# Peptides against a protein of PDB entry 5EG6: the designs that were tried, part 42

Target 1, 151 residues: chain A of PDB entry 5EG6
Amino acid sequence: RLRSQTVSTRYLHVEGGNFHASSQQWGAFYIHLLDDDESEGEEFTVRDGYIHYGQTVKLVCSVTGMALPRLIIRKVDKQTALLDADDPVSQLHKCAFYLKDTERMYLCLSQERIIQFQATPCPKEQNKEMINDGASWTIISTDKAEYTFYE

## One batch from the design tools (peptide; aimed at target 1 H32 V46 D48)

Design b1_p28_8 (made by RFdiffusion4)
Pose (drawn by RFdiffusion4):
Structure b1_p28_8 (pose): chain A 148 residues (1-2, 6-151), chain P 28 residues (1-28)
Amino acid sequence: RLTVSTRYLHVEGGNFHASSQQWGAFYIHLLDDDESEGEEFTVRDGYIHYGQTVKLVCSVTGMALPRLIIRKVDKQTALLDADDPVSQLHKCAFYLKDTERMYLCLSQERIIQFQATPCPKEQNKEMINDGASWTIISTDKAEYTFYE
Amino acid sequence: ALTTPELLPPDSSPFIRSSAADQRLKAA
């Protein structure tokens, strides 16, 4: 959110995008700290904590973003030292692992990476673009099937 | 590697949990 500005992470046309009309449901998988990038990867059980490495996988298309470090957001900053459990409707930032402070970010409908600004005296913090702050929430679905 | 993950059942915890137990996955 930048209420009219609200956009959702979604996959269509073979790309991740920030949609104003539809939202995707993504599996969030915990990865070990030393797992490497690839189309094949190993996932672990447990509750997601800030600072951990994760993979987001579209439940509909199966496509996935690169490895991300989920980080807690305070106002406009990513807190790199935060390690508590990720909770419902928390603000989050996703650092693209092994990049120069590049975060998952929207530019209108487009999903891009955007570099964070290191903080002056508080070096456990990085300033992030407004489009790099994401609210997370668990999802569910009900299905009914009938025929005449 | 599995193309579709073996999902865990849902629970009532307020915390976000990994969608699957230990397994190897392949992304499309």

Design b1_p28_8_s1 (made by RFdiffusion4, then SolubleMPNN; from b1_p28_8, 11 letters changed)
Fold by OpenDDE base, seed 2:
Structure b1_p28_8_s1 (fold): chain B 151 residues (1-151), chain A 28 residues (1-28)
Amino acid sequence: as target 1 above (151 residues)
Amino acid sequence: ALTKPVLKPKTSSPYIQSSSGDQVLRAA
């Protein structure tokens, strides 16, 4: 007999000093805009303004201060990352996070783990790369939630 | 024990400003 499993929504979260994907908790992050030529490091110069696709960003956990390597935020169309989109990033749109200076590696979730997944070039479209569903994200802007404790 | 808080997106702007406010990343 065929077995089925319920799919749950997962969020980027930091626990135990590591990034992971959680269906029970979500993390709050700062998204810092960087210069295109900014070097990798724990200290970086932050630019002001609205973030556009194609720009370099740093994701920093607001609770722990832990950060991911420099990322380029890219617009997603269906199952493809667009390499040349440059309009403002919208909460209503899917996006992908390319790990800067890698060979098409994207931030991806696999069950509870956060991994790097290599995109495949589109044969007939040089301005697109094929990504899997786990590499597509939605950004939601919100105030930091209050926690209630129960005994 | 902790309960999962409810996400309530800000509706003032659909765009994301650098270093402004808390951002939640949800798997699409």
Scores: peptide ipSAE 0.641, ipTM 0.878, DockQ to the pose 0.217
OpenDDE base, seeds 1, 3, 4, 5: peptide ipSAE 0.636, 0.623, 0.630, 0.628; ipTM 0.878, 0.869, 0.877, 0.865

Design b1_p28_8_s2 (made by RFdiffusion4, then SolubleMPNN; from b1_p28_8 with E6V L8K D11N R17Q A20S A21G K26R)
Fold by OpenDDE base, seed 4:
Structure b1_p28_8_s2 (fold): chain B 151 residues (1-151), chain A 28 residues (1-28)
Amino acid sequence: as target 1 above (151 residues)
Amino acid sequence: ALTTPVLKPPNSSPFIQSSSGDQRLRAA
C-alpha cells in the first residue's frame, strides 16, 4: 500500500543563512508593504496600512533579518493565482507570492526546500495563472519569533 | 502594531490563532 505520504506540515524557516522548509520549526516574519516602484535592495522604504492583493511586500525574518526578494502577494483560487485581485488580504486564506519582475515565478515549497516555481498561463482565463500546491501559502499571525514543535 | 506572520502550506495543522479578531493583514 502506497502509504499516502502524509504531506508533512512544513514551515518557512531561516537557518544557517538560508531559507528552508522545516517540519519542526517555523520562523516569524515581518511583512512590510512597499511602494510599487520600490527598487530591490537591502534597504527599502515601507508603507503603513492593510495589505491588499497585488501589492508589493518584503518578508523579513524576525530573528536573522534576512529577507526574501520583493514579492507580490496574490489571491489564490483553488490551484490558480489571480492576477487582478486587489481586495484586502485575509489571514488564513490561501495566497501566493509572485517574485516581482520574473516570468511567473512563485515562492514554492518543494520537500525541504524553498524554490521558485514557474506558473503556467491559463489560456482560457488571462487573469489567472496555474500554480502547484506548494506555491499556495496560508498566513497566520504570531507573537512568537520562532516555534518548534515535536510530534 | 507589527504584524509577524507565519507562512505555512495549506495542509499544515498548527492553529496559530490571531489574537486580534481582525483577520486583515496589516503591514509591519
Scores: peptide ipSAE 0.230, ipTM 0.650, DockQ to the pose 0.074
OpenDDE base, seeds 1, 2, 3, 5: peptide ipSAE 0.344, 0.116, 0.171, 0.204; ipTM 0.696, 0.676, 0.628, 0.609; seeds 1, 2 fail the geometry check

Design b1_p28_8_s3 (made by RFdiffusion4, then SolubleMPNN; from b1_p28_8 with E6T F15Y A20S A21G R24T K26R)
Fold by OpenDDE base, seed 4:
Structure b1_p28_8_s3 (fold): chain B 151 residues (1-151), chain A 28 residues (1-28)
Amino acid sequence: as target 1 above (151 residues)
Amino acid sequence: ALTTPTLLPPDSSPYIRSSSGDQTLRAA
């Protein structure tokens, strides 16, 4: 199994039935597009198409089957999450994962742990929420990840 | 359990297609 050679960079990973952040290993996940009205549960209907910001997704570990709750992918500008962006999500671009139906909670990295971070509203921009650096992620296809790690 | 769409050809675009393959999340 491929391991990361980057010490300072962390990846989402599943081990021991838990999500964590690893600098040595990266997890392989399916990103499933859901309908906006899809309910939370172990069973869900996957939709086809390119994922856009603002849409609901399920992240499922391809190895263990472990899944995170429904997430809304949001575009990131600096340290803010955009609430109304709807263009296609691209690899290598910063994004944030809002936990659906929460009070501005985002998937966040804190050392080796995966936590929820509560974003704060932007006082002058209602279409933005302030997040920390740990709540900003980059999606990379595993084929690209393998290339990067073996390079 | 989940319901997935029919398998699609590989995507060479930088965009993320639903269930198109394995992805990883790196801290930005």
Scores: peptide ipSAE 0.532, ipTM 0.837, DockQ to the pose 0.275
OpenDDE base, seeds 1, 2, 3, 5: peptide ipSAE 0.306, 0.267, 0.607, 0.361; ipTM 0.688, 0.666, 0.863, 0.764; seeds 2, 3 fail the geometry check

Design b1_p28_8_s4 (made by RFdiffusion4, then SolubleMPNN; from b1_p28_8, 10 letters changed)
Fold by OpenDDE base, seed 5:
Structure b1_p28_8_s4 (fold): chain B 151 residues (1-151), chain A 28 residues (1-28)
Amino acid sequence: as target 1 above (151 residues)
Amino acid sequence: ALTKPTLKPPTDSPFIESSSPDQKLRAA
């Protein structure tokens, strides 16, 4: 599952053919490593191995098969995305998902919607971009494809 | 109180491994 770092805990899931964030429901996602030169499409070649920051990935809902566009997974330091980090992605660290081939657009939670948020360049640090909390995610492995919370 | 989802058992590595392409995909 992907969890937002917002105050209100939200989990990324797919419902009705759309990506949503919910405090009541979450979904499991496959994270597929792609080649850097892989083209956008519903079919793609998956690479093996540990995912590193800076690499291109596809997020796919384990239940519906819905996929987001190609993303670059980036390391998060405080409220900034690091552009040059290349170490292995850790489940213990926050990450951000840059929409590939966009002008600093990141996967972001806004209310209950998943949107694109444009990061702001850091004038003093060329290797960083400023993101909001909604664009910071935590990856947690799960054995379930989907889960619904009942209050 | 919220019921916590069941997580995968702890693995030897804290890192994330690439998933296999074993499902039908749809673009969002």
Scores: peptide ipSAE 0.257, ipTM 0.632, DockQ to the pose 0.277
OpenDDE base, seeds 1, 2, 3, 4: peptide ipSAE 0.041, 0.021, 0.034, 0.024; ipTM 0.476, 0.495, 0.433, 0.409

## One batch from the design tools (peptide; aimed at target 1 E42 G65 P69 I115)

Design b1_p29_1 (made by RFdiffusion4)
Pose (drawn by RFdiffusion4):
Structure b1_p29_1 (pose): chain A 148 residues (1-2, 6-151), chain P 29 residues (1-29)
Amino acid sequence: RLTVSTRYLHVEGGNFHASSQQWGAFYIHLLDDDESEGEEFTVRDGYIHYGQTVKLVCSVTGMALPRLIIRKVDKQTALLDADDPVSQLHKCAFYLKDTERMYLCLSQERIIQFQATPCPKEQNKEMINDGASWTIISTDKAEYTFYE
Amino acid sequence: SSDVPVIDTPYYQEKIEEEEEEKEEEEEE
């Protein structure tokens, strides 16, 4: 959110995009700190905590973003030292692992990576673009099938 | 700023395809 500005992470046309019309449901998988990037990867059980490495995989298309470090957001900053459990409707930032402070970010409908600004005296914090703050919530679905 | 690459996961694509085929078979029954 930048209420009219609300956009959702979604996959269509073979790309991740920030959609104003549809939202995707993504599996969030915990990965070990030393797992490497690839089309194949190992996931682990457990509750998601800030500072942990995760893979987001589209439940519809199966496509995934690169490894991300989920980080807690305070106003406009990513807190790199935060390690508590990720909770419903928390604001989060996703750092693209092994990059120079590049975060998952929207530019209107586009999904891009955007570099964070290091903080002056508080070096456990990084300033992030408004499009790099994401609210997380668990999802569910009900299905009904009938024929005449 | 730059584009975020997309990573394909054959394991999840195969799993989704199998689930779609099973749902089609149940609808046809």

Design b1_p29_1_s1 (made by RFdiffusion4, then SolubleMPNN; from b1_p29_1, 13 letters changed)
Fold by OpenDDE base, seed 2:
Structure b1_p29_1_s1 (fold): chain B 151 residues (1-151), chain A 29 residues (1-29)
Amino acid sequence: as target 1 above (151 residues)
Amino acid sequence: SREVPVVKVPEMQKKIEEEREEKKRLLEE
């Protein structure tokens, strides 16, 4: 299970004060669990506990201290992000990072750039949004972690 | 698609810089 800790993410990297994509490098980040009502800002309060899907997190570069806006970590099922999943985050599964308070914008890898990608609503499944492969991320804990496997 | 904004975290930046300076000091000894 994932807690507020250091993680590594493939492709996502910070260089020159900006986020960019690198197929040759893994970015190292602190992932911080926030309260659902935490406001955007340079300062934030980190909460204790295991991170669950649907919760608000901050990704901060462990090298530069640069951060992304508040994100909601969501469970991925094939090419869809699940909106109502709330189980503990599993490192076996890819996840999606919804940019909080946006119109279905997700953190996305596009070629060599990091962009916002707008998900498409699923007409027949209101609890899902369609995302592309670039919006599916793998995170690996670099700290002591309890590994939980979900089938 | 749009560019992703970046936010500075001064507290973390300060911590990182302090650790870097400490490491530098230790390596020079």
Scores: peptide ipSAE 0.247, ipTM 0.743, DockQ to the pose 0.550
OpenDDE base, seeds 1, 3, 4, 5: peptide ipSAE 0.104, 0.212, 0.219, 0.246; ipTM 0.499, 0.714, 0.722, 0.743

Design b1_p29_1_s2 (made by RFdiffusion4, then SolubleMPNN; from b1_p29_1, 16 letters changed)
Fold by OpenDDE base, seed 4:
Structure b1_p29_1_s2 (fold): chain B 151 residues (1-151), chain A 29 residues (1-29)
Amino acid sequence: as target 1 above (151 residues)
Amino acid sequence: MRDVPVVRVPKAEEEIKKKEEERKKELEE
């Protein structure tokens, strides 16, 4: 067992009908591409195509079917979300999930909780918003719908 | 200690994203 760790991974997970951040469990989430004008709701129309930064997406738990509100996936540069990036989404880059039609609210983890974090405008860079580390997500693949690991 | 947020997605979704990125790179070369 590794001791005195300074970095810990937390996974998006659904438990008891709620989203949370787990150090031991993860769920597999579909990232569905939506039209930019798609309305909010439990029922939505999925678009075909590759996902690019700046596009509207839905995160849906593969097991429970629970979904977060509509999100705009944005590229992250250091601790800032880029508002105008439009290249293809990659696992190699950190990303942020802007809650669509909010005042700069981003999907964020705080310990075991999933919360909304309000980004701060960058005074000198209008195409960037400052986010915290909890709002900077890494997307990685899995072949399991849900997984638990122990040290 | 710092937490690193991670979203796990099915491999198929990630493969699609990787293929698109590779395609873009090839077009730029």
Scores: peptide ipSAE 0.406, ipTM 0.785, DockQ to the pose 0.026
OpenDDE base, seeds 1, 2, 3, 5: peptide ipSAE 0.234, 0.232, 0.237, 0.237; ipTM 0.624, 0.624, 0.629, 0.626

Design b1_p29_1_s3 (made by RFdiffusion4, then SolubleMPNN; from b1_p29_1, 14 letters changed)
Fold by OpenDDE base, seed 5:
Structure b1_p29_1_s3 (fold): chain B 151 residues (1-151), chain A 29 residues (1-29)
Amino acid sequence: as target 1 above (151 residues)
Amino acid sequence: SREVPVVRVPEMIKKIEEEKEEKKKKLEE
C-alpha cells in the first residue's frame, strides 16, 4: 500500500530548481495525499491514509523541496490512463500523473525533458485516455515501513 | 505549453536545510 511517504521514481530529478530527466538517476520524493478540494499553493494539508487512484497528490523533491503541481494519480492499463479507477495504488503497476485542472495533461518523460503530454480521448471508452510510454511511471516506496502490494 | 511549472515548498525546504545542517554537524565531529 502506498501512503504519504518517501518514494523513488526513475528518470525524474530536480536540478537547478527545475525538474529534468536523468536516465542514470532515481529521484527521491515525498508523495503527499491531499484532499480533493485542496487548493494549489506553497502550503497544503496532508491527509493520512493509503493513496487510491483518482486521488490528489503532491510530489515534493526530498533533496530540494521543489514540488510539482497538484497531480491526480491514475491507474494505467496498457497505454491508457483509467479515469475512474479508485482502488489502492499498487506499486506493481505503472501509474500516470494527471496535472490537475488541465485538459488531459500528464507528466511525461520526453528524451531528457519533463513535459506535459496531452492524452488523447479514447473514442470507444470514455473512462480511458491514451497516453504514451513516457507518461507511465513506476513508483517504489523507500520507507522501511511495511507495505502491501496489490494485484 | 509543454512546460511543467515548479512550486517551491518553503516548509519542506526549511526542513531539508535543518536536516542537512544536523548531518553536517555530526560529520564534522
Scores: peptide ipSAE 0.300, ipTM 0.770, DockQ to the pose 0.506
OpenDDE base, seeds 1, 2, 3, 4: peptide ipSAE 0.137, 0.291, 0.234, 0.299; ipTM 0.536, 0.763, 0.722, 0.773

Design b1_p29_1_s4 (made by RFdiffusion4, then SolubleMPNN; from b1_p29_1, 16 letters changed)
Fold by OpenDDE base, seed 3:
Structure b1_p29_1_s4 (fold): chain B 151 residues (1-151), chain A 29 residues (1-29)
Amino acid sequence: as target 1 above (151 residues)
Amino acid sequence: SREVPVVKVPSMMEKIEKERKEREELLKK
């Protein structure tokens, strides 16, 4: 389970004061849980507790302190983002980052660039949105002491 | 648009800088 803590993800990192993408680099970020009603701004209030899918989070570069806009972390099933999943976030599963208050825009890696990718609604499943592989992220906690994996 | 806005978090930036300086000072001892 994840809570407000330091995490790392592949491809995404900060260099020269800007967010960049590299297939060979991992960026370290603070993931902060926010209240659902938290407004966008340079400053925010961090909420305590374990992070669940569907909740609002902030990703802040652990080196520079630069942040992305408010994101909703969503569970990924194959090539779809689940809209109604609310179980605790697990680093064992890929996730997607919906840009809050957008029209199905997700954080996406495309040709070594970080962009917004618009997901496509699933015709037969209203609780899912189709995303590409670039919008699926793997999160790894940097605190090994708080995570155990049993094979 | 495809561009993702980036926002500075002054309080966090200051905290990170402070911690960095503290670590550097500690290592110099």
Scores: peptide ipSAE 0.303, ipTM 0.758, DockQ to the pose 0.539
OpenDDE base, seeds 1, 2, 4, 5: peptide ipSAE 0.159, 0.275, 0.244, 0.239; ipTM 0.559, 0.764, 0.736, 0.728; seed 1 fails the geometry check

Design b1_p29_2 (made by RFdiffusion4; failed a check: the pose's geometry)
Pose (drawn by RFdiffusion4):
Structure b1_p29_2 (pose): chain A 148 residues (1-2, 6-151), chain P 29 residues (1-29)
Amino acid sequence: RLTVSTRYLHVEGGNFHASSQQWGAFYIHLLDDDESEGEEFTVRDGYIHYGQTVKLVCSVTGMALPRLIIRKVDKQTALLDADDPVSQLHKCAFYLKDTERMYLCLSQERIIQFQATPCPKEQNKEMINDGASWTIISTDKAEYTFYE
Amino acid sequence: NKTGDVPISHPSDELLEKISDAPTYMLFN
């Protein structure tokens, strides 16, 4: 959110995009700190904590973003030292692991990576673009099937 | 500041079957 500005992470046409009309449901998988990038990867059980490495995988298309470090957001900053459990409707930032402070970011409908600004005296913090702050919430679905 | 494209991964069907029991989440900005 930048209420009219609200966009959702979604996959269509073979790309991740920030959609104003539809939202995707993504599996969030915990990965070990030393797992490497690839189409194949190992996931682990447990509750998601800030600072941990995760893979987001589209439940519809199966496509996944690169490894991300989920970080807590305070106003406009990513807190790199935060390690408490990720909770419902928390603001989050996703750092693309092994990049120069590049975060998952929207530019209107587009999903891009955007470099964070290091903070002056508080070096456990990085300033992030407004399009790099994401609200997380668990999802569910009900299905009914009938025929005449 | 720097910008760029976010690459996409395509996991195998076997991996997707193994990981399908996990909960799902919605993300919005």

Design b1_p29_2_s1 (made by RFdiffusion4, then SolubleMPNN; from b1_p29_2, 13 letters changed; failed a check: the pose's geometry)
Amino acid sequence: MLTGEVPVLRPSKELLEKIKDRPKYGLYT

Design b1_p29_2_s2 (made by RFdiffusion4, then SolubleMPNN; from b1_p29_2, 12 letters changed; failed a check: the pose's geometry)
Amino acid sequence: MKTGEVPVLRPSQELLERIKDKPTYGLYT

Design b1_p29_2_s3 (made by RFdiffusion4, then SolubleMPNN; from b1_p29_2, 12 letters changed; failed a check: the pose's geometry)
Amino acid sequence: MKTGEVPVLKPSKELLEKIKDKPKYGLYT

Design b1_p29_2_s4 (made by RFdiffusion4, then SolubleMPNN; from b1_p29_2, 13 letters changed; failed a check: the pose's geometry)
Amino acid sequence: MKTGEVPVLRPSQELLDKIADRPKYGLYT

Design b1_p29_3 (made by RFdiffusion4)
Pose (drawn by RFdiffusion4):
Structure b1_p29_3 (pose): chain A 148 residues (1-2, 6-151), chain P 29 residues (1-29)
Amino acid sequence: RLTVSTRYLHVEGGNFHASSQQWGAFYIHLLDDDESEGEEFTVRDGYIHYGQTVKLVCSVTGMALPRLIIRKVDKQTALLDADDPVSQLHKCAFYLKDTERMYLCLSQERIIQFQATPCPKEQNKEMINDGASWTIISTDKAEYTFYE
Amino acid sequence: SVTSKTLEVKEQLEENTEEYEEEQEEEEE
């Protein structure tokens, strides 16, 4: 959110995009700190904590973003030292692992990576673009099937 | 089913970022 500005992470046309009309449901998988990038990867059980490495996989298309470090957001900053459990409707930032402070970011409908600004005296913090702050919430679905 | 496509998505992110930076430079000119 930048209420009219609200966009959702979604996958269509073979790309991740920030949609104003539809939202995707993504599996969030915990990965070990030393797992490497690839089409194949190992996931682990447990509750998601800030600072942990995760893979987001579209439940519809199966496509996934690169490894991400989920980080807690305070106003406009990513807190790199935060390690408490990720909770419903928390604001989060996703650092693309092994990059120069590049975060998952939207530019209108586009999903890009955007570099964070290091903080002056508080070096456990990084300033992030407004499009790099994401609110997380668990999802569910009900299905009914009938025929005449 | 998991198709992953994570390496391709990473490359697309890099390309889109470059295109975005070029647009910002043109607007500053």

Design b1_p29_3_s1 (made by RFdiffusion4, then SolubleMPNN; from b1_p29_3, 17 letters changed)
Fold by OpenDDE base, seed 5:
Structure b1_p29_3_s1 (fold): chain B 151 residues (1-151), chain A 29 residues (1-29)
Amino acid sequence: as target 1 above (151 residues)
Amino acid sequence: VFKSKSLETLELLKKRQEELLKELKELEE
């Protein structure tokens, strides 16, 4: 496993009306499951149930109410996002957030900024897209936010 | 397994060594 000195931790956070990544502060976000055909908008219909990879979700800041665009949560295998995974999202498994209706754009950390990172197609594996570590997120419970998980 | 409407935190773990190597490469270009 990686030592603490080798790993840097960042948390998704909203500050000043913008999403950013902080090493000290973390945001609490509601993860809302949407229908696959749900349109983009400030108002949306939330579905009940357990979240599976491949499904459309909305991340909404519990404090500010700010939301990211519709995202498709995808399973991560090493440095690739799986396009066809549909199993339940694991609490400790890394995931990627594809911005829906984009050309392979994923939610990504660059320094302290949240940006869109364009994944590279995997030539030999059509069901995979190559991403980087900045696009691999781990969802954790808010009560555990102060605890860093190490590989 | 996460349930819809659950309150969660998103964490990103980065390997510092890999980041540094990338930065060095970019500086050389």
Scores: peptide ipSAE 0.390, ipTM 0.724, DockQ to the pose 0.065
OpenDDE base, seeds 1, 2, 3, 4: peptide ipSAE 0.021, 0.031, 0.026, 0.020; ipTM 0.434, 0.456, 0.395, 0.479; seed 2 fails the geometry check

Design b1_p29_3_s2 (made by RFdiffusion4, then SolubleMPNN; from b1_p29_3, 16 letters changed)
Fold by OpenDDE base, seed 4:
Structure b1_p29_3_s2 (fold): chain B 151 residues (1-151), chain A 29 residues (1-29)
Amino acid sequence: as target 1 above (151 residues)
Amino acid sequence: MVKSKSLETLKLLQERQEELLEELKELAE
């Protein structure tokens, strides 16, 4: 018997020393705000405060300590990433993670794998880049994640 | 709002195209 829903929920997770997306498990990550001029490395200085779109962040797995490269968190509108949004990040809105110092590469889900997806420029709107659905994430608290998963 | 140093998880909703195809295959057999 076919299930009626056509969408599934995936969570960023670390297993076997690699980042992947799981429908059965979710990872808990510390999100660290960095200075815009912070260099890439294992050691970094963390800033305090609420995170805004356009700022540089580090995602660190609370269990393994593994971290993704520096990311710029960007606001998502439909299937586009906004390049100039700077309002506070909301858990209620979708966001995208641009890999810093790349040519429009974003953190993306492909099946169960975490990959980099190159966004396409918007000819009519210079402040937007076209992304796919696999690059549109939602940040939720671990408390909310537990409720959703075990509901 | 998301605060620095907070413990979070990343969630993504994706179309279940592959899963649906597998389910259809099972029904056809």
Scores: peptide ipSAE 0.525, ipTM 0.788, DockQ to the pose 0.047
OpenDDE base, seeds 1, 2, 3, 5: peptide ipSAE 0.508, 0.499, 0.512, 0.493; ipTM 0.780, 0.770, 0.781, 0.783; seeds 1, 3 fail the geometry check

Design b1_p29_3_s3 (made by RFdiffusion4, then SolubleMPNN; from b1_p29_3, 16 letters changed)
Fold by OpenDDE base, seed 2:
Formats: C-alpha cells, structure tokens, sequence
Structure b1_p29_3_s3 (fold): chain B 151 residues (1-151), chain A 29 residues (1-29)
C-alpha cells in the first residue's frame, strides 16, 4: 500500500525549473494524497491515508519544490488505464497518471522527455482508455531501492 | 519508493532482495 511519502524515480527529474526525463538519473519526489475536490495551485492541503486508484495526487520534487499538476493515479491493465478501479495502490500493479481536468492526457515518457499523451477511448469498454508503454509506470518499494541504489 | 516504466529494473531489484534475505538466513544458522 502507498501513502503520502518521499519517493524516487528514474526518467523524471527537475533541472532548471523544468521536468526532464533520463534513463540514467534518479529524482526524488514527494507523492501527496489530495482530496478529490482540491483545486489546482502551488499550495495544497495534503490528505492523510492510503492512496487508492482513482484518487488525486501531487508529485513534488523534494529538492526544488517544483510540482506537476494534479494527477489521478489509475490502475493499468495491459495497454489500458482503468477508469473505475479503486483498490489500494501497490507495486504489484502498473499505474498511469492522468492529468486532472484534461481530455484523457497522461504523464508519458517519450524519447527521453516527459510529455502528455492523449489516451484513446475504448469503444466497447467505457471504463477503459488505451495508453502506450511510455504512460505505464511501476512503483518499486523503498526497501528494494535502498538496497540497489544510493539515495 | 521508485517510479519506473521498466519491468526489467523491477525484476532485478526483486532478485537482489531475495539474495540478501537468503544470506541473512544462512548467517542465523
């Protein structure tokens, strides 16, 4: 299970006030749980509790304090994001980060850059959206990361 | 925790963790 805490990530880091991607570098971020009705802004109220799929989160750089817009963390099944999954987030599942209040835009790694990727609706499955591999992420536990990498 | 899109990285981390646990068990025998 996941809750508001400091996390590290490869492919995502802050340099010069901008988000960049690198397969060779790691960045440290806070992941914060927000209320569903929390407004966008630099200042926000963190909600306590375990993070579930479908909830709103903020990714904040632990060094610079730079933050991405509000994201909805969604469960991934194969090449699709699930819109109605609400079980606890775990490292056993892939996830996607929907940019809140956009038309199906997801956080995506493409050509070593962080971009927004527009998901395609699934005509036969209203609770799913088609995403690419770059928009699919895996959360690795801190204990595993600490054993392998210097933090 | 670490966010990654690479399943290969995850598998490697899991392998290393398992090896470490096995070493600890041997030391306790």
Amino acid sequence: as target 1 above (151 residues)
Amino acid sequence: MILSRSLEVLKELQRRQEEYLEELEELLE
Scores: peptide ipSAE 0.029, ipTM 0.403, DockQ to the pose 0.016
OpenDDE base, seeds 1, 3, 4, 5: peptide ipSAE 0.020, 0.024, 0.019, 0.026; ipTM 0.422, 0.443, 0.338, 0.454; seed 5 fails the geometry check

Design b1_p29_3_s4 (made by RFdiffusion4, then SolubleMPNN; from b1_p29_3, 16 letters changed)
Fold by OpenDDE base, seed 2:
Structure b1_p29_3_s4 (fold): chain B 151 residues (1-151), chain A 29 residues (1-29)
Amino acid sequence: as target 1 above (151 residues)
Amino acid sequence: EVKSKSLETLERLKKEQEELLKELKELEE
């Protein structure tokens, strides 16, 4: 299970003070669990516990300290993000990072750029939003005891 | 408490999206 810890993710990398995409490099980040009511800022309080889908997290570059805005980590089912999933984050599944307090914006890789991508609501499934493959991320824990990955 | 650099990131992501959309549109023309 995932806790506040260092993780690696493909494509997402920080260089020159900016997030960029790299097919050859894995970015090293610390994922921090936040309280749901934590405000946006460069300083924040980390809470203890296992990270669950639907919770607010911060991704901070382990080297530079560069961070993404507050994210809600969401479970991915095929090409949809689940809005109401609340089980513990599993490294066996891809996840989506909703940019908190935006209009369905998700962290996305597109054309070797790191962008926000607006998800489309599912008309018949209110608990899902349609995303693309670029908005589906694989995170790998640096904790060997928790390392589970589909190869 | 953790310190980070995040205040401009959202705006950058938005900008990158907009630039990408413009480029893609131009390529389709």
Scores: peptide ipSAE 0.314, ipTM 0.795, DockQ to the pose 0.667
OpenDDE base, seeds 1, 3, 4, 5: peptide ipSAE 0.296, 0.289, 0.293, 0.309; ipTM 0.785, 0.784, 0.781, 0.790

